# Peptides against a protein of PDB entry 3ZOQ: the designs that were tried, part 78

Target 1, 223 residues: chain A of PDB entry 3ZOQ
Amino acid sequence: QLLQDSWWNQLKEEFEKPYYQELREMLKREYAEQTIYPDSRDIFNALHYTSYDDVKVVILGQDPYHGPGQAQGLSFSVKPGVKQPPSLKNIFLELQQDIGCSIPNHGSLVSWAKQGVLLLNTVLTVRRGQANSHKGKGWERLTDRIIDVLSERERPVIFILWGRHAQMKKERIDTSKHFIIESTHPSPFSARNGFFGSRPFSRANAYLEKMGEAPIDWCIKDL

## One batch from the design tools (peptide; made by RFdiffusion4, then SolubleMPNN)

Design b2_p17_2_s3 (from b2_p17_2, 14 letters changed)
Fold by OpenDDE base, seed 1:
Structure b2_p17_2_s3 (fold): chain B 223 residues (1-223), chain A 17 residues (1-17)
Amino acid sequence: as target 1 above (223 residues)
Amino acid sequence: EEEERRRLEELERERFE
């Protein structure tokens, strides 16, 4: 797929590697034989909305939502008109408590992406009703490279790592240059163990200000 | 890890509900 020049320059060598070609062939079969999310055109939405140079914040997810109409190629985000998943509801609750934002009437995080928040899943596709069904098929190698090239970037990045899965990527991040915000996952099963009250949004903006960059407008307007 | 597997299952269930 065609990416913005900044991402293409960073990732073009990956797309030429056998693992990625095999991944693409697998995906062609999966999309033909199964119901796969997100839509094939939306797989790289995170990279489409947020160029390599424009990344200010990274929020890591595992893999896309596996229900109809949910996934839109952005971690934790759901298309407008879709019921907000529990984790996303908790994200908005923390957003409200952290910086006073109202709870939006939809679950789209596109406004964050457009401001430089890379909403990246480590696995970018999923089979309907089968969470993590495309784990270990090649996406992780590509998304690890995405993390690596961001870590190697001179301009600092803020990585928000919710839960153990995301935090396992910390070893790939040069913490001498980049900032890490860690807490438990926003899932109802873990949110009360540290996510609530972690104030990731104000903390991220504090780092951005320290870097001399414009803060993120985290508040999401109703549609 | 068993704890990690359990957490993953919980997240999977959450997404389906």
Scores: peptide ipSAE 0.027, ipTM 0.633, DockQ to the pose 0.137
Fold by OpenDDE base, seed 4:
Structure b2_p17_2_s3 (fold): chain B 223 residues (1-223), chain A 17 residues (1-17)
Amino acid sequence: as target 1 above (223 residues)
Amino acid sequence: EEEERRRLEELERERFE
């Protein structure tokens, strides 16, 4: 619940609501009784790395990776030393084809987050080995509010919405102010149906340039 | 929506591989 001032001002009222109190009580039990990812200190990493005012791009995920050492509180991102999941590999393949970046030897997207790419999951925790185990427990209401306050922001945001689940959030986004980049999901099950060749990285930078903002350096250096 | 449910199942399969 400790956030940068800009996010705190936007979300402080949510943390006082019963749904969030119930969510926190649930999480206390889960972290005590189960193996939960990410580490409790990393739950809000997306908001820690990218302040409300500094958000340039949003990339929505569903929920954290549920394997040991993977999740680091950023959508699609994995800690260094962890094998890149299939969807992330495809993201890097598209990155290479889109703007010529080399494939990094790790899967950490922290460098994007530090530049204003909000790597937000709809659900921010998961039980080990059990995808979507914390779905419907309150996270979605908070993350919907995050989308809402960004949508209400005067300074435009670019939303990258991969797959139908993320695209369902489009109804919460004021498209008169904000830009949407949509394609199929980077998953091997869907990537060849539109994700590959969608060029989300160059398109995002094109919007940033039109807005008079610095583009994102999407290329990730090896560790 | 059936399509959304199917897509979720596909993503879950990927994560369990």
Scores: peptide ipSAE 0.025, ipTM 0.645, DockQ to the pose 0.108
Fold by OpenDDE base, seed 3:
Structure b2_p17_2_s3 (fold): chain B 223 residues (1-223), chain A 17 residues (1-17)
Amino acid sequence: as target 1 above (223 residues)
Amino acid sequence: EEEERRRLEELERERFE
C-alpha cells in the first residue's frame, strides 16, 4: 500500500466540495466582522506541524479556546505566556504522575506536534467568548475526513479519546489496525472520574515501542 | 513536508488575505 506523505494529497478533494466552500465563505465573513480564534494563519497548525505519514498519535479536542491569545491551532495547547487552562493543568498533572515529567512553565504542546502527535480539534475555529459557536458549520465533515484517512492508513495510529465528544469518533476508527486509549475528559468536572490514573502517555509509548517506532518524548521543556 | 505546508498556507492566504 502506497502511503501519501501530504495532507494536501489526502484533503485536496475536500477543499473543492461545496460544504467546504460554504465554510470558507462563512469564515471569511466571521473573521471580518467578529473576533475569531485562532488567528486565520494558525487554523491548520496541527496539520502544519504533523504530516499525514508522521502521525503517530492523535489527541482529539472539541474546539479552540475562545479567550484572547489562547488558541494556537492545536488541541489543548496554548501559546507561550498564556495561563494554563484547567484541563491542560490536569493533563500535565497526569503526565507527571504517569511518566514523571515536570510541570512546564508554559502550555505549548508544539513539541508533541513536532514528534507526530496530531493535536486535532473537531471544530477548528471559534468566536471570542462563545464556545462551540462554529459547531455544525462544516469543520466536522473535514475533520471526520482527517480521521477517516488516518483510519485507512496501513501504518497504525494511536487515538487518545478523552471524554464523550472525542469517543463519538471511535466508530470511524478501524481497530483492526489502530489503537484507542479512552478515558474521561481532563476537565475538572470529569478528571477524577477516570482521567487521572489512566496513564495515556506511557500506554501510547508502549504501543509505539511494540510497533518498533520511537516513543514520544512527552516531557515539555521550560521556555 | 515543506511543500505540503506551503500549499496549505497559500490556500489560507488566498482565502483571508
Scores: peptide ipSAE 0.021, ipTM 0.609, DockQ to the pose 0.021
Fold by OpenDDE base, seed 5:
Structure b2_p17_2_s3 (fold): chain B 223 residues (1-223), chain A 17 residues (1-17)
Amino acid sequence: as target 1 above (223 residues)
Amino acid sequence: EEEERRRLEELERERFE
């Protein structure tokens, strides 16, 4: 699937670089020989749903869920009908406490993506049952470039950085133009150490309103 | 580094559930 023109203009030079060509060749072999998530057509769903110009908020994840039917090319999001992973459950708990949203009966964050929330993983593919199996294969270079071109954008972006892995990208973000919301990760391991009560959703909307932009409707309706 | 490794391992364990 072809990217939207706005992302193509920002990333076209990356796609011609050797690292990305090697990554694509690797992925062709992986998808042919093993079960890889998400579906190959869904790898760039984050960029498909949210154009470069429409990005208001970025939420960084690590890599896709590695179980059957889970990953849909959006960080933290799972396809409808899939059991909500613990981190996602905690995200919804914080959402409820932060701005009063009901907890949805599914885990799809597509509605956020359609409103300008770029749900970006740093690594965009994974082998079934093997977390981080595609780490260090080239995705990080591309996703770093995605962060860079957003950082270079004049129109401000809000970066939500949960946990140390995401926060390591902070050095790539021009804080003179862009706003960063940091807390511990929503994982049960770390959520009680700062994620709960961090109120990232209301804080993001407050910043959007300050900049004269429409806030995100973070509440997700049931299916 | 050790703390980061522990956190990543915990995240992986969560994803296996």
Scores: peptide ipSAE 0.026, ipTM 0.640, DockQ to the pose 0.133

Design b2_p17_2_s4 (from b2_p17_2, 15 letters changed)
Fold by OpenDDE base, seed 4:
Structure b2_p17_2_s4 (fold): chain B 223 residues (1-223), chain A 17 residues (1-17)
Amino acid sequence: as target 1 above (223 residues)
Amino acid sequence: SAAEAAALAEAERERFS
């Protein structure tokens, strides 16, 4: 798959590096021999929906959902018709409490992506039923570079970092230029420890307004 | 709606194939 020109210009050097070639060869084997999510055509959906220049907000996830039909190449997002995972349900609960949005009847966050919300997982593939099965295979190096090139961008970005895994990336972000919104993870195991009431959506829009940018319409319509 | 969901899925496949 070809990336948009803006991302290609930022990442082309990575694709030529040995680590990525090894990752690519690994993925070819994995997709041939195992059930891997998301669909190979959807791996880079986050970059496809949101160009490098159009990124306003970044929401980091760990790796894709590993159940059938769930992952669509966007962090926390699930395809329409798929039951909302617990973390996503909590995201929508916070969205409702934060800015009054109704809880949608689906879990697709594509409308956010189209508005400049980069829904990036640090690992972009997973084996069916095996969470983190593709950890340490090269994705983290690429996605670290994605964070780096966004951090280097002159136009500010808002990074929403839920939980420790995402917050570990803070060291790669120039906080003199970019904005960070941190809380505990929306997971049922952590949401009550700080995610609920963190109001990341209104806070993100407040930063966008300060930068003279259009706010995100976080409310998701039913399908 | 289900129809909109299907349309979205098709659009995603076409856009990122």
Scores: peptide ipSAE 0.016, ipTM 0.532, DockQ to the pose 0.024; fails the geometry check
Fold by OpenDDE base, seed 1:
Structure b2_p17_2_s4 (fold): chain B 223 residues (1-223), chain A 17 residues (1-17)
Amino acid sequence: as target 1 above (223 residues)
Amino acid sequence: SAAEAAALAEAERERFS
């Protein structure tokens, strides 16, 4: 799908590079021969919902959910009607404790994306039932570039980095200009080690206000 | 999957047209 003009201007050179062409050819084969998530039209949903200029906050994920009907091209997000994965449940628990939001009856984070929260996975596709199956195939190079061009942007960005994988990207972020919010991952295996009580949502809004920007309405309405 | 492969091809055509 076509990217918004602001992202196209930042990424057009990447799409012409050999690594991306090879990735594209690989993806064509994968989608033809296997069940791949998300739907091909949803791969770049994070960039579709949130333009380069409209990014206020970035939340990094690893790769898409690999179960049927789950992934919708946004990190941690699941399509309406899909059971909330454990990490997402913990995100909503922290949201409730942090700023008093109710737990939504669905797992779609599209409302965040539309407000300038870039919900970016470092790898944007996955085989059904095979976590990280598309790791090391070229996505990381593109998504690193996404982080780089945001880091180079004059208007500051807030990066929320949950867990070690996301925090490894901190070296690419100009911390003299951009804000970083770090904690352990919302996974049940790590959430009690620092994610709970980290209050990333109120902290992000505090930074936005200091920047003279409108805060994010993090509360998600029921469907 | 065939439809998804076709969508990828269409997206490529749009990008490089």
Scores: peptide ipSAE 0.022, ipTM 0.630, DockQ to the pose 0.025
Fold by OpenDDE base, seed 3:
Structure b2_p17_2_s4 (fold): chain B 223 residues (1-223), chain A 17 residues (1-17)
Amino acid sequence: as target 1 above (223 residues)
Amino acid sequence: SAAEAAALAEAERERFS
């Protein structure tokens, strides 16, 4: 499917570059020979739900969930009916403690995406059962460009960077224009070391309000 | 799957058309 015009204008040059052509050829083979997630039609869902101009907040993930039916092309998000992964459960716990939202009965973050929260993984595909199996194959160059073009945008963006992997992208972000919220990762292995109590949702909304923008309705309705 | 590979190729063609 075609990207929204605003993203196409920002990324069209990348799609013509050799690295991306090689990536696409690799992906064609992978999807033909292996079980790859997400569905090929869902790879760019983050860009489909949130246009370049509509981005208010960016939440960076690493790569998609590698279990059946989980990944839907949005960082940390899972399709309705899928058990919430541990990191996502912790995200909702922090959401509840931060701004009082109820824990939803599903794990889909599409409602955030539709409001301008770009839920971007740095790597956009994965082999079933093999975390980071598509690391270093070209996705990082494209997603770095996504970060770059957002950093170059005049209208400010809020970047939420959980954990060291996401925080390594900080050097690409113009902090004179854009706002960064950093903490440890929501993973059970790190959440108690700084993620819990970091209040990223209220902090993001406070910044949006200062900018004269509508805050995000972070509370997710049950399905 | 082959269907996913075809869908990926189709999406690519849409971008370059």
Scores: peptide ipSAE 0.025, ipTM 0.656, DockQ to the pose 0.026
Fold by OpenDDE base, seed 2:
Structure b2_p17_2_s4 (fold): chain B 223 residues (1-223), chain A 17 residues (1-17)
Amino acid sequence: as target 1 above (223 residues)
Amino acid sequence: SAAEAAALAEAERERFS
């Protein structure tokens, strides 16, 4: 069984559908013939770290980092020892300005994931050096379903939607139950147009506290 | 630290293998 948690009950029907079988066959070819990121065992790390029931916050990314050793199956996150990508650096700058956290000496967001922050990319694989190379191959349908089942959940979720791509998913979110935090993307190309100063971390925690839930400890310890 | 990073990487492999 691919997923050994509450996600299986939510997604099992998707894995039986033709589109996912086609995606799987495509991925088999890609991993055999190309260098694909992340490692095939890490594709579903976001779901492994954060069960369906444990999701408090969702942060949507587009697709994995396409450089060697970077992607770890979590949106915006990089493996320890990897140089922080520009968008991630900006995320940490905003984190520091928002709630006073120090900038960590690594880029792993696993500590967020373990606290209920679903770090989900809409596309879960990529070819080395080729951003969006696996766009339109079936991942979006699965990840749309992930958003849908979270939207249908009674327990509220906070969706952090950076940039237009993520914000396109807003139509799938029941805003009568769930909270949305929107801004421009943390990319250097857009961060100064609204991401900086958006204070998504404190705002997310404010919503969690209002719901009677434990806030996220967004501060990341050095390794 | 490097030791903690290595331990984290190993734990990740164990969890998701």
Scores: peptide ipSAE 0.016, ipTM 0.515, DockQ to the pose 0.023; fails the geometry check

Design b2_p17_3_s1 (from b2_p17_3, 16 letters changed)
Fold by OpenDDE base, seed 4:
Structure b2_p17_3_s1 (fold): chain B 223 residues (1-223), chain A 17 residues (1-17)
Amino acid sequence: as target 1 above (223 residues)
Amino acid sequence: MAAEEQERFSRFYAEYV
């Protein structure tokens, strides 16, 4: 699928590089021979829903959910009708405690993406049942470039970095220009160690308001 | 599960099963 013009202008050089061509050829084989998530049409959904210029907030994930029907090309998000994964449940618990939103009856974060929340995984594909199976295959180089071009953008961005993996990307972010919200990961293994009570949603909106931008409506309506 | 959860679970599972 063709990226929006704003992202294409930022990333076109990457798509011409050998590493990306190798990644593309690998993905062709993987999708032909294995069950790969998300659907190939959904790989770049984060970039499709949120243009380069429209990015207000970035939420970094690692790689897609590897179960059937879960991944929709957006970090932490699941397709409607899919049971909310534990981390997503904790995200909604924090959302409720932070700004009073009700817990939605689905796990789709598309409404955030449409408002300028880039829900980016560092690795954009995965084999069914095999977490991190596409780690180190080229996605990280592309997604690092996505972070880089956002960091270079004049208009400030808010980066929400949950857990160590996301926080490792902080070195690529110009913190003199961009805002960082850090906490432990929403995973049940880490959420009680700092994610709960971190109030990332109200803090993000506070930064947006300070910048003279419209806040995100983080509350998700039932479907 | 998020990738971090999956990795942690996988490590836990590998240690105890």
Scores: peptide ipSAE 0.020, ipTM 0.624, DockQ to the pose 0.105; fails the geometry check
Fold by OpenDDE base, seed 1:
Structure b2_p17_3_s1 (fold): chain B 223 residues (1-223), chain A 17 residues (1-17)
Amino acid sequence: as target 1 above (223 residues)
Amino acid sequence: MAAEEQERFSRFYAEYV
């Protein structure tokens, strides 16, 4: 099937490669035999909400939440009605301290995605209750390509890299052109070691303003 | 992404998952 959209133009060659076909076959089996998150229709939500051309900011996650009803295909985001995971709670705490936003009564980051924040996990699926169960199965190659094509884009991008896993992708980013905001991960195990007080939201908007772009409205309304 | 593009995109990727 031919598709005319900004991401397809950047990624179409990947979908024809053997690694992706193998990944696809694996996923078909996994979804048939196991409980896999997110829903198969939501796997590429990050790309659905934020086109290649509309990307302003990238926030990298590792893999989806592995509990029922949580993952919605966006890094760190959970479906409305789902209890906010600890890392997400800390993200909102930093958001409040950074720019004064209220803590939302839900955990959906869709409003960020719609404004050009690519909420990308490096691995896009997971087995129920088994974190990183789909690591090394092919997703990383695709998501590396996503990072690469963004790095190659003329219009600058801001990469927010929380924690070591995300920061390992820094080598793929042209820092002569793009901006990187790094800190420790928002996880309770690391947030006090640098995430809190890192002010990634105001810093991102400062870069956007320098580029003549509209800042992100990071504040999330209650549902 | 425009709604129309999102719909096309979703249909496309449904074939690959």
Scores: peptide ipSAE 0.019, ipTM 0.530, DockQ to the pose 0.021
Fold by OpenDDE base, seed 2:
Structure b2_p17_3_s1 (fold): chain B 223 residues (1-223), chain A 17 residues (1-17)
Amino acid sequence: as target 1 above (223 residues)
Amino acid sequence: MAAEEQERFSRFYAEYV
């Protein structure tokens, strides 16, 4: 699937660079020889669901879930019918406490993506059962460019940066134009150290309202 | 990977999971 024109215009030069060609060749081998997630057609789902111009909020993840049927090309999101991972459960707990949303009976965040929430992992593929197996293979350079072109955009963006890995990208964000919401990661290992009570959803909507934009409907309907 | 790097990766993964 081709990227939307708005993303293509921002990223087309990256796809011609040697690093991306090397990444592509690596991925061809990986998908042929290993079980790789997400499905190759879903790698760029974050960009497919949320155009460059439609981005209101960015939520950064590290790399896709590495279990069967989980990853769908959106950070923290899982396909319907998949058990909600611990971090996602904590996200929904915070969502409930923050703005009163019910916990959905599934883990798909597609409804957020369709509203302008870019659910971007910094690494877009992973081997089955091997977290960060595709770290340092070229994805980070592309996703850094995604952050850069969003930072360069005149229309403000809200970056939600959970945990140290995401927060390392703060240096790439022009805070004179864009807003950053930082907390500890929603992981059970860190959520009690600042994620819970951080109220990222209401804070994001407050910024959107200040910009004269429609807030995100963060509440997810059951399937 | 050096032991420190493995531990760092483990911590990063633990934070993300």
Scores: peptide ipSAE 0.029, ipTM 0.604, DockQ to the pose 0.322
Fold by OpenDDE base, seed 3:
Structure b2_p17_3_s1 (fold): chain B 223 residues (1-223), chain A 17 residues (1-17)
Amino acid sequence: as target 1 above (223 residues)
Amino acid sequence: MAAEEQERFSRFYAEYV
C-alpha cells in the first residue's frame, strides 16, 4: 500500500537523506538474515491508516512487539487472534474505567487508526525476541520528523505520551498549538503509578470537542 | 500525489517488502 499523499509530501525529503538510506540497507540485511517484525509490508501501517491531514491524536510507542504474529505496524496493537499483551490489557482496563467501553476479544487498534489516531512507534522494526534491537539505527530520526511535521501543522493535534520515553518527545511539540496528555506507561510495572485513572480517552475527546472536531469512538467491537 | 512521486514511493516501499 502506498503512503497517503499527505504523508509523502511531508516526509519525501527524509527518504532521500543518507541516514534513511543507511537504515534501508540495514533493514534489507536484517530481513534477509533475521526474523524481523512487523512484516515488511506493515512497517508503515500507522501512516497508511492515518493520513497526515487526518491525524487527530498521536499515541507514541517505543518499538514493535517482538513475538510471532504480534506486531502489525501500530503502537500497542496486536493482530486479531493474538493474546493481548499486558500493556494493552491495561489500556483496555483504563478505557473501560474512563468511558465505559467493553474489553474487546482482540487487540487490534485499527479502528482507532482509521479515525485519526496515529499509533506510532519511535522505532518501527525489531528482531524476534530482542526488544529494542533496532534502536539507534535511524528510525528515531524519521519518527522525530513525523512528530515535527505534526507539530508544525496548523490544525491542532493531541499527543498522548505514556511513560518517559514518549514524554521525551514533548520538547518537539509546540504546546501553543497542540495538546499533550501525559501519564505513566500502561505497563504492569508503571500503570498503577498514574496510568490508571489518567482518563486519556475522555480527555482527548474533550479537546477534540473544544476544537470543533468529532470525538474518537474509542470503543472497539468484537470480531 | 503526482504519478511520478507515487511510483517513486511505491518502489521505495516495495524494497522494504
Scores: peptide ipSAE 0.024, ipTM 0.611, DockQ to the pose 0.019; fails the geometry check

